# Peptides against a protein of PDB entry 3WG5, part 208

Target 1, 218 residues: chain A of PDB entry 3WG5
Amino acid sequence: LAKNIVYVAQIKGQITSYTYDQFDRYITIAEQDNAEAIIIELDTPGGRADAMMNIVQRIQQSKIPVIIYVYPPGASAASAGTYIALGSHLIAMAPGTSIGACRPILGYSQNGSIIEAPPKITNYFIAYIKSLAQESGRNATIAEEFITKDLSLTPEEALKYGVIEVVARDINELLKKSNGMKTKIPVNGRYVTLNFTNVEVRYLAPSFKDKLISYITD
Target 2, 218 residues: chain A of PDB entry 3WG5 as posed
Amino acid sequence: LAKNIVYVAQIKGQITSYTYDQFDRYITIAEQDNAEAIIIELDTPGGRADAMMNIVQRIQQSKIPVIIYVYPPGASAASAGTYIALGSHLIAMAPGTSIGACRPILGYSQNGSIIEAPPAITNYFIAYIKSLAQESGRNATIAEEFITKDLSLTPEEALKYGVIEVVARDINELLKKSNGMKTKIPVNGRYVTLNFTNVEVRYLAPSFKDKLISYITD

## One batch from the design tools (peptide; made by RFdiffusion4, then SolubleMPNN)

Design b2_p22_3_s2 (from b2_p22_3, 13 letters changed)
Fold by OpenDDE base, seed 3:
Structure b2_p22_3_s2 (fold): chain B 218 residues (1-218), chain C 218 residues (1-218), chain A 22 residues (1-22)
Amino acid sequence: as target 1 above (218 residues)
Amino acid sequence: as target 1 above (218 residues)
Amino acid sequence: MPVSAERKGDGVEIEAIGLGIK
């Protein structure tokens, strides 16, 4: 039986291989405790595509619901963060946050200009982001436009357009609003109805390594 | 005579050419109004080296004090953000923020791995970051270690090690604590003593373009 | 040859830091 436990952890900064380790660690802890869900407070400007894809896979392989919560106010699920969110079981955003801007780049030139990805890569990620949206029943047209138009959305817009599921000011409001919602993707092959009635909220602190690497990658 | 006005503006997300435009716009507005200072609430994971260097130059060319404030709690002045901070007239951090991790990279590989900068580039930025620290009387050894050790610091550590000048929870505490402090670099060739007695705080909103590009670059 | 997601992700930042000062 799932414990009436919801884990909350923060993942902040650039999406890297170490960010994957953070996701893996946090989700694993929550899985081991048979939590109702884990909420990841996400604030990312983006990062690496490979790490992002690995994180998405890790989320989708989770034995429990993984809720991406763009938090606190002012945070973003930008670029790689949007993919991660779209790959998750539920997306929430706090007021004053943003999501989108998903165009792949090869990096920045020495003069600080963006090095554009070749069409082949861009098209790959268009297909990928659309697949994530379609699989989760989220707005695939907007997902594509996150790349093709470098679109970014407010929480209200993202909700309106069917990109996200919840706008919430804090964890308590998130739990309240998402209670009774079905996961947007399966958990172990089944869509799960979230039950946040009488839950214990447990906060996971970053490890020393997590603190160090978030520090380094930012 | 400087108006008893302090401008506050937010710069969030990746450091790009558009971020330069934001800095330029905000500082220009504050200069035009002969403000006592502008406080930039900075939350950045880093970004482009060229844009960063241009931003540093723009700050150093300011006719008024530019205070970089790592805010809100949870924010970072990561990578390029650290350089920008070190190039500014005063650095403040809110509790729960971070600074550092300044190692230059060429970008991320397709597999999400960091592409390391060649030693020539790394050494260039070591020299550059040390110069910023030295010119501002900040800890140049730590500044170097932000690159060589990919070091990140808490506000308390950064204060202790002489990297920053103020730890403050909000703008009011920042103004209170920094009142009477001298700028760490000159303003128009002179070190200025900040006077935040009976100041009017004016918040600058991002332009539509600023909102759009912060959206796109993240 | 299927360019592995790793190969497609190789050098691809989704608007991440270029000559990023890390």
Scores: peptide ipSAE 0.036, ipTM 0.293, DockQ to the pose 0.119; fails the geometry check
Fold by OpenDDE base, seed 2:
Structure b2_p22_3_s2 (fold): chain B 218 residues (1-218), chain C 218 residues (1-218), chain A 22 residues (1-22)
Amino acid sequence: as target 1 above (218 residues)
Amino acid sequence: as target 1 above (218 residues)
Amino acid sequence: MPVSAERKGDGVEIEAIGLGIK
């Protein structure tokens, strides 16, 4: 019986237009091969809001389930990463990771101080993040607090409060725990039950360009 | 019977991208030789958060146990050093050392005053440090207080409050006391019982580059 | 005209800061 394929790819670093290209490439490969799902191992401190919104849109337009896995231990789906996670079909976190801290900023001053976003922008992103949470059946109150209180959660807290669906130490545990779960948002208009019985895991490597940009942005 | 090897290496000074390279090199050597463990004698006032997080990841990805030993007396695992310790397989401290004081900052002003991190960042690192403590079965409340109260602990206090596992005066006492202990985090997905019966201690010297950069950053 | 969501993301960063830890 043809093994269902699950793709795994890593996205690390700041969320930029290049990060969108990575998401798009990885998801497209998985779509083309009719994968059961793609798991994106995400480790990001955040980044650009425009790129983040485009990534969320790309995930929501995916023909296959996109699982955001905050991995490895010590990684974060911080700031923009939280929005991306909340916009995805399933969120998993490894122990020792974090999610949250989503307050929008305009940037940094010359002295490294934060330039705060005006209330209009903050309120926009409050509404946006709440909508992502609501659409995915996740905790919209906590999603708001990711902004209003700059809240960050551990995997255990995030699971407890209904922000995420899975705490898993590795890909095998993730597949085991998420097997039989329904996607939190539709795939092509339908909620999909994940089938990770007898799957082949395929790792997608970063392109040469991905490696170069990661090196430059690090 | 082939003696189990324990490597010992020193990392001293500010945590930077170069410190990551040192950790990576030392751990890689110990991995290649299938060492029972590597002990990193750590003395740091802190440093960069990005480098710290990368070091934590590198430790957690280690194929062998990484023991952080705050050494010698008078040394500290301060600030970034505390996160590194909490992300490791075992923490030991020598008498007369300290751990804690983990409040994130944006930097120093021209007059040397601290530029405080915004609540967003502080909350991010609270969640991060708590997750490290929780994953390693260490005191998450104290880990939080390392930030919120800028708490610093003696070895005796840190042991008492379940932040660290061993107080030891030297490498021999450390090996003796940690013999038979389980790692506080997994090694390749498994908690390992340390076996320091009949071990050979090998000291790793800093590279020429390590010496040069240490000299420049000091 | 409601400012498009795209316009509101312009120039906004949702970053966890490159922090020094003291």
Scores: peptide ipSAE 0.030, ipTM 0.242, DockQ to the pose 0.071; fails the geometry check
Fold by OpenDDE base, seed 4:
Structure b2_p22_3_s2 (fold): chain B 218 residues (1-218), chain C 218 residues (1-218), chain A 22 residues (1-22)
Amino acid sequence: as target 1 above (218 residues)
Amino acid sequence: as target 1 above (218 residues)
Amino acid sequence: MPVSAERKGDGVEIEAIGLGIK
């Protein structure tokens, strides 16, 4: 029986338009090969809201399931990473990772202090993150609290509260646990039941550009 | 005689993918109406290089002349803004504005210090900015120095050194001074002679989205 | 083969205070 392909790619560092390009490239490759899914191993402290929104949109427009996997241990889906995760078809986290802390900021002052976003912006992103949670059948209250309380969760907490779907130590465990799960958002207008019983895992290496960007954003 | 339309729109704040959307929207509107030109009143401290490059590309692909006008007094076309300006069909500056300071950075450290770009990145953007200057018949040496020396110029200096084409106090003076000038880069494959003798100025208001984004990036 | 235009403009924030989402 021909093995279904599951792609795995890594996205690390700040969420930027380059990160969008990475997502776009990786997802496009996986789409072209009619993969069963792509798993994005995500480790981000956050980044730009615009890039994040574009990434979310790109994920939502994906022709294949996009699994956000907060990996490896020590990684985070912080800030923008949380939005991306909530916009994805499945969220997994490795033990020792975190998700949350989604408060919009205007940036850092010259003294390194956070410039808080005005209420209008904060409220926009509250509405946005809640929408992502609601659309994906995830905990919208906690999603809001990622902003309002700058809340960060462990994988176990995130699973418990219905923010994420899987806690997995590695790709193999992720595939095992997510096998038979439905995507939390539609793929091509339908909720897909993941089939990871007979899959070939293909790793997508960062392009030279991706490496450069990651190096710039790391 | 039917007045030719000149659009004026404002882009303020950090250069992001949202800024790209603003540029795209504004230019598209002006293209659809076969405007004589669009003037973008630009005030930016800089932003993302990827968004900047996309904006430059969008400007270069414009079916109408895109005039970057560093306005009002106190505004800057700093960093990414300089690239955008250099990628445009005409650069104008109001008195009391600045252009330059184009050194690529990886970002700001948690302590607010600038993370310098590695030489490979810096050299890439040196080549890029020089290319923009050369393609537009502007001072490529100064363009390089915007990076290598983090140089910032006054409007008068920028004009003197052949970085920009016009110093103008307002839109009316800009139209007056730029009337009969040729674009510094082609529009639809040809250098356009601007005709602002009988024009109707139409201001494009930011969309609600634009306002939100600008507010987020301001 | 679509020539993937390697857009080299990688991650460089030019000095703008990017709105970071924390």
Scores: peptide ipSAE 0.026, ipTM 0.271, DockQ to the pose 0.069; fails the geometry check
Fold by OpenDDE base, seed 5:
Structure b2_p22_3_s2 (fold): chain B 218 residues (1-218), chain C 218 residues (1-218), chain A 22 residues (1-22)
Amino acid sequence: as target 1 above (218 residues)
Amino acid sequence: as target 1 above (218 residues)
Amino acid sequence: MPVSAERKGDGVEIEAIGLGIK
């Protein structure tokens, strides 16, 4: 029996293999408790593509809905964060946040300048991000432009263009607005209608390891 | 008497000599049991061309149909994976996956930039990939563009263009949709009609060695 | 002596992914 529980956890900083571990841990906890959903408060400038792809897979393999919430105000789902969001069951953004700027790079030079990715890689990620958008019924044209034009959007623009599903100021507003929405991708092969009526919100704290790693990667 | 058995195995990560060993092991198990087919869930960013060519040969020498299934969502048959798929008896893709980006490279420089292959090598692989497509009755023009344009496709595009045969969300849908299809290349000199009516699905686990190697190649 | 056809694939990588999406 699905508990009327919603988990909330935070993921902040660069996307790395450690970020995958965080996602996996948080989702696993929520799965074990048969939660109605987990909300991941996301604030990332981007990170590694490999880790990002693994995170997307982990989300899509989730036994429960995973909601990406770009939060708090001033946060971003930049670069890798956009892919993660597009791979999720629902996207929300707080006012004053951003999404997009997804152009792949090979890294940074010693002077901090971007080393451009070759066309091969850029085209791969164009196909990938379009696939995520199409699968979730989100705007694949805009998803492509996140790469080809390095496009970044406000929450209102992202909502308007059909990139995201909810603009919400806080968790309570998010729960209220997303209540009764269907997941944009299936959970165990089925699109789930979110039920946030009479829910208990449980916050997951980062592990000691999560805190330490976040500190070192900054 | 062909058993109503379908094997399913996973191959993930870079294509190497170890990946050949995995393919060989999995196909051999399925052959020994006279399985109706083996489905290989493939997720690869690419890898070595020599290993790729050996894998293609092993697939084409199979006594049973080998189905490449780009799975799960977020997975890719990128680069070498595309060649492997094109060399197989049937290609399926899950939503949210990709195929293509097949331009050969000599490797990466110390700064992570691609070292381009000389025209002689590029032309060799153009001819090779076109041959695989033609032999399997798949779109050889698109196969060429996987190299010349570094093209990558969504599952729906790949299906539309005649690169793949099935889009399926899971193994059950794959079996359902591919039931009654003919293999795109022959098995023991004959095109086989797939019979997935009343089949037992058997999952092959990776060996301990397979797990260890996958971990080290990441 | 069977001429070992130089497999032109030797030393060639067909890789797409080693990238940061930053």
Scores: peptide ipSAE 0.033, ipTM 0.268, DockQ to the pose 0.068; fails the geometry check

Design b2_p22_3_s3 (from b2_p22_3, 13 letters changed)
Fold by OpenDDE base, seed 5:
Structure b2_p22_3_s3 (fold): chain B 218 residues (1-218), chain C 218 residues (1-218), chain A 22 residues (1-22)
Amino acid sequence: as target 1 above (218 residues)
Amino acid sequence: as target 1 above (218 residues)
Amino acid sequence: MPVSAERKGKGVELEVLGVGIK
């Protein structure tokens, strides 16, 4: 029996327009090969809201399930990363990771202080993050508190509160635990039951362009 | 019977990108020689959060056990050093050392006063440090209080509260006491029982580059 | 007209940056 393929790719660093290009490239490759799913190993402190919203749309338009995996230990899906996760078909976290801290800002002042977003913008993102949570059947109250209380959660807390679906140490455990789960949002208009029996794991490397930009933004 | 090797290396000073390079180099050498473990003698007042998080990831990706040893007497694993320790396979402290004081800051003002981190950032690091503690089976409540109360502990207190695993005066006592202990996090997906019977201790010296940067940042 | 999501996201950051742990 032909092995189903699961792609794994890594996205690390700030969320920018370039991060969108990475998501788009990785998902497109997996779509072309009719993969069972793609797992995106995500480690981000956050970034631009416009890029984040585009990434969420790209995930939701995917022809295959997109699993956001906060990995490795010590990684985070902070701020923009939380929105991306909440917009995805399944969220997993490795032990030692975190999710949350979603309050929008306008930037940093010259002294490094946060320039706060006005209530109008904050309320927009409250509505947006609640919508993502509600659409995915995740905890919308906690999603709101990621903004209103700057809440951050451990994997165990996030699982307990119904923000995420899986806690897994590695890709093998993730595949094992998520096997037979339904996607939290539709794929091509249908909720898909994940089948990770007898799968081939294929790792996608960053492009040369991907490596170069990661090097410049560090 | 061939002697098992334990490497010992020292990391002293502020946590920076260069400190990451030191950790990476030392662990890589020990990995290449299939050492039973590496002991990092750590003495740090803290440093950059980004570098700290990368160091934690590097430790957790190690193919061999990484033991953080707060040494010598008078040393500290302050702030960033505490996170590094909590991310490691085993924590030891020498008598007369300290651990804790983990509250994040944005920096120092021109007058030397602390620029406080906003709640968003503080809450992020609370979740992060709790996650490290939980993953390693260490006291997550105390880990949180390292931030919320700026708590600092003696070795005896840290041991009593389940933050660390060993109090040892020197490398020989450390090896003796930690012999037969399980790592607090997995090595290559498995909890390893440390075997320090009939070991050769090898000391790694700082590179010339390591010495030069340490000299510039002091 | 609801302000386009794009306009509302423009110039907004969702990040945890510039942090020291000293």
Scores: peptide ipSAE 0.033, ipTM 0.299, DockQ to the pose 0.075
Fold by OpenDDE base, seed 2:
Structure b2_p22_3_s3 (fold): chain B 218 residues (1-218), chain C 218 residues (1-218), chain A 22 residues (1-22)
Amino acid sequence: as target 1 above (218 residues)
Amino acid sequence: as target 1 above (218 residues)
Amino acid sequence: MPVSAERKGKGVELEVLGVGIK
């Protein structure tokens, strides 16, 4: 019986144009092999909003389910990472991780102070994040508060409030808990029921280029 | 009967990328020798949040129990040190030490005044520290108050409030008191019962590089 | 609504960066 394949890849660090290339490469590999899903182990403090929006679009255009897994313990889907998660087919978090803190900023001043985004930009991202939450059947009120209150949540809180779908300690627990769940957004216009029965897990390694850029951005 | 080995190493000073390298090296040595545990004698005023988060991840990924021991008397697990402790398999403190004061800052102004972190960052670290506490079965309310009230605790208070597991005057007392305790987080997915019966204590010395960088950062 | 989104995302950061816990 042809084993269904689940890919697992890791994305760590700042969200940049290069992070988009990583998402695109990983998802493309999984699409080409007609995988049951790809799990992206995400750990990010955030990054660029433009790169984030491109990543969300790439996930939404995926031919297979893309599961964002905030992993390992101590990881975060902070800021841009929250938007990426909310744009995905399923969100999981490991214990000891966090999600939220999504208020847009323009950058940092020379003294390290935050340069606040003007109301026009803030309101745009409020509408954007609420739209992602609504489209995925997730808590749009909390999504807004990720911006307006800079709210951050634990996995248990995020699950309780309907921001995420799964709390799992590892890939095996994630596969077990998400088995039989429907994707929160469509895959090729259809909501897919995940089938993780008798799956082969394949880990995707970062390319040499991926390793080099992660090293430079650290 | 093959003596179980417990490694003891010292980490002192600011938490930096180099402190991560020290943790990684020490834990790796103990992993390679299949030690029963490693005890890290920690004395830190804090440091960089990024380095702290990497250290927490490294501890949580350890193949053996990592015990954070705030030692000697007069030492502190201040700020970043508290997060590291809360991310570990067991926390011990010597009498006359302290833990807490975890409010994030952006840095210091030219006049030495603190540049406060914006609510975005503060809320992120509130969620993060609460998550570490919850995952490890430690007091999440106190963990939050380490930030929101800049709370600092004595060993006796920290033990009383369920922040730490052991108060011990020295390594021998620590081994005695922690013998038979379960790790507060899993080791390779399993909670481990510590066995410090008939152990050999091995002290790890800092590398030449460790000595040089500690000297430069002091 | 694609074109307007790209323009508004330029120069905006969504980060928890530069944080010291001292």
Scores: peptide ipSAE 0.038, ipTM 0.296, DockQ to the pose 0.077; fails the geometry check
Fold by OpenDDE base, seed 1:
Structure b2_p22_3_s3 (fold): chain B 218 residues (1-218), chain C 218 residues (1-218), chain A 22 residues (1-22)
Amino acid sequence: as target 1 above (218 residues)
Amino acid sequence: as target 1 above (218 residues)
Amino acid sequence: MPVSAERKGKGVELEVLGVGIK
């Protein structure tokens, strides 16, 4: 019986235009192979809002379910990472990870202080993050507070508040727990029931370019 | 009967990218030899948050138990050191050591005053430190107070409040007291019962590069 | 004209920078 394939790929570091290229490449590979899903092991402190929005779109345009897995322990889906997660078909977190802190800024001053975003921009992202939460049936109030209160949550809190769907220690536990779950957003206009029975896990390695850029941005 | 090996290594000074390399090297050696555990004698005033987070990840990815031992007397697991400890499989402290003071900062001004981290960053690290504590079954309330109150604890206080697992005067007492304890976080997805019966203690020396960089950063 | 999502996201950062932990 042809095993259903689940791809696993890692995306680590700041969210940039290059991170978009990584998402696009990984999702495209998984789409081409008609994978049951792709799991993106995400660890990010955040990054560029424009890149984030493009990534969210790419996820939502995926022909297969995209699972954001905040992994490994100590990882975060901080700031831009939270938006990406909220835009995905399923969110999982490993123990010891975090999600939130989504307030937009214009950057950092020379003294390291935050340059605040004007209310117009802040309000835009409030609306945006709430829309992602609502569309995915996740907690829009908490999503707003990720901005307005710079809220960050543990996996247990995020699960409790309905921000995420799964707490899992590893890929195997993730597959086990998410098996039979419906995607929180549609795939090609349909909510998909995840079938992780008898799956083959395939790891996607970063490209040479991916490795080089990760090295430069670290 | 092949003696179980316990490695002991020292990490001292500021937490930097180089400190990550030390952790990685030491843990890798111990992994390669299938050691029962590695004990890291830690003495740090703190350091870089990015390096700290990478170190936590490296510890949690270890194929063997990593014990953080705040040692010798007079040492501290201050700031970044506390996070590292909370991310480890077991925490021990020698008498006369300290743990805590975890509030993030952006740096020091020219006059030596602290440049405060903005609430976004502070809240991120509150969530992060709480997640580490919760994952390890340690006191998350105290972990938060390490940030919000700049709390520092003695070994006795830290043990009493469930922040650490062992108070030990030396390696021998540490091995004796921790024998039969379960790791506070999993090793390869499993909680391991430490077996320090009939162990050989092997000390890892700093590399030539380690010595040189320690000399430059001191 | 509603400022395009691209314009609103341009120059906005959603990050937690490298913080010194004391």
Scores: peptide ipSAE 0.044, ipTM 0.342, DockQ to the pose 0.071; fails the geometry check
Fold by OpenDDE base, seed 3:
Structure b2_p22_3_s3 (fold): chain B 218 residues (1-218), chain C 218 residues (1-218), chain A 22 residues (1-22)
Amino acid sequence: as target 1 above (218 residues)
Amino acid sequence: as target 1 above (218 residues)
Amino acid sequence: MPVSAERKGKGVELEVLGVGIK
């Protein structure tokens, strides 16, 4: 029996326009192969809001389930990463990872101090993050508090509060635990039940371009 | 026979004043226990130049060897991370990681475009990164090209060009390959031969503060 | 007066500082 393919790819570092290109490339490859899903091992300290929104849109437009996996241990889906996760079909976290800290900033001053976003921008992202949580059936109150309280959660807390769906140590445990789960948002207008019973795990390596631009945006 | 301790800790995300606190805490713990070494699993897209220089200084002032390990696969020691690595006693990289892209920037414009550093600042960091490479017996020409060409290297290229010392898939392979290597810079004024023949690997978890500030700086 | 190394690195990012949802 032909094994269903699950792709695994890594997205790491700051969220930029190049990170969008990585998401687009990885998802496109998985779409072309009619993969059961793609798992994105996400490790990001955040990044650009515009790039983040484009990535969320690209995930939501995916023809296949996109699972955001905060991995490895010590990784974070911080700030922009939390928005991306909340916009995805399923969120998993490894032990020792974190999610949250979603307050928008205008940048850093020359002295390295945070330049606070004006209330208009903050309120926009409160509405946006709550929308992502609501559409995915995730905890919209906590999503708001990721901004208003700069809240960060452990995997166990994120699971407990209904922010994420899975805590898993590795890809195999993730596949095992997420098998039979429904996507938290629709895939092409339909909620999909994940089938990881007989799957081939295929890793996608970063392209030369991905390596180069990840390098430049770092 | 009492096993020598090797500490492993993770530093992830942007390089900030808080990242300095993480380095300081981790190294201090390992110093207090007279560890054979500390391995820092580094995964950074870069960060602040002032924080980077403080971290480099803290590493150079360490009473024990500090090994920077670009880990896991997909991690980067990008920009500030490259400087930190070049300032360390030993650099290792996992397959699928990257190092380089060291051009200083003044920040980002409101539209997200890079604000280039003036020649005076760029030249300062060229001199600085070359100094780190020269002092550690690493390829100073490539170190300069990390800035002038925005060069990024694979682990294999970085090893080939004499930028790093080890390519290793995991901590065990790192310990095996680095056993008997001399530190690339002195520890308390002396080059140390690493002894990983009979060691206990001890993982340091991030403190609550570390988790919180890593979260905020993301 | 040599501008201290600290002043030269101050406000310089060796990172991509977009308008961050940092």
Scores: peptide ipSAE 0.024, ipTM 0.250, DockQ to the pose 0.098; fails the geometry check

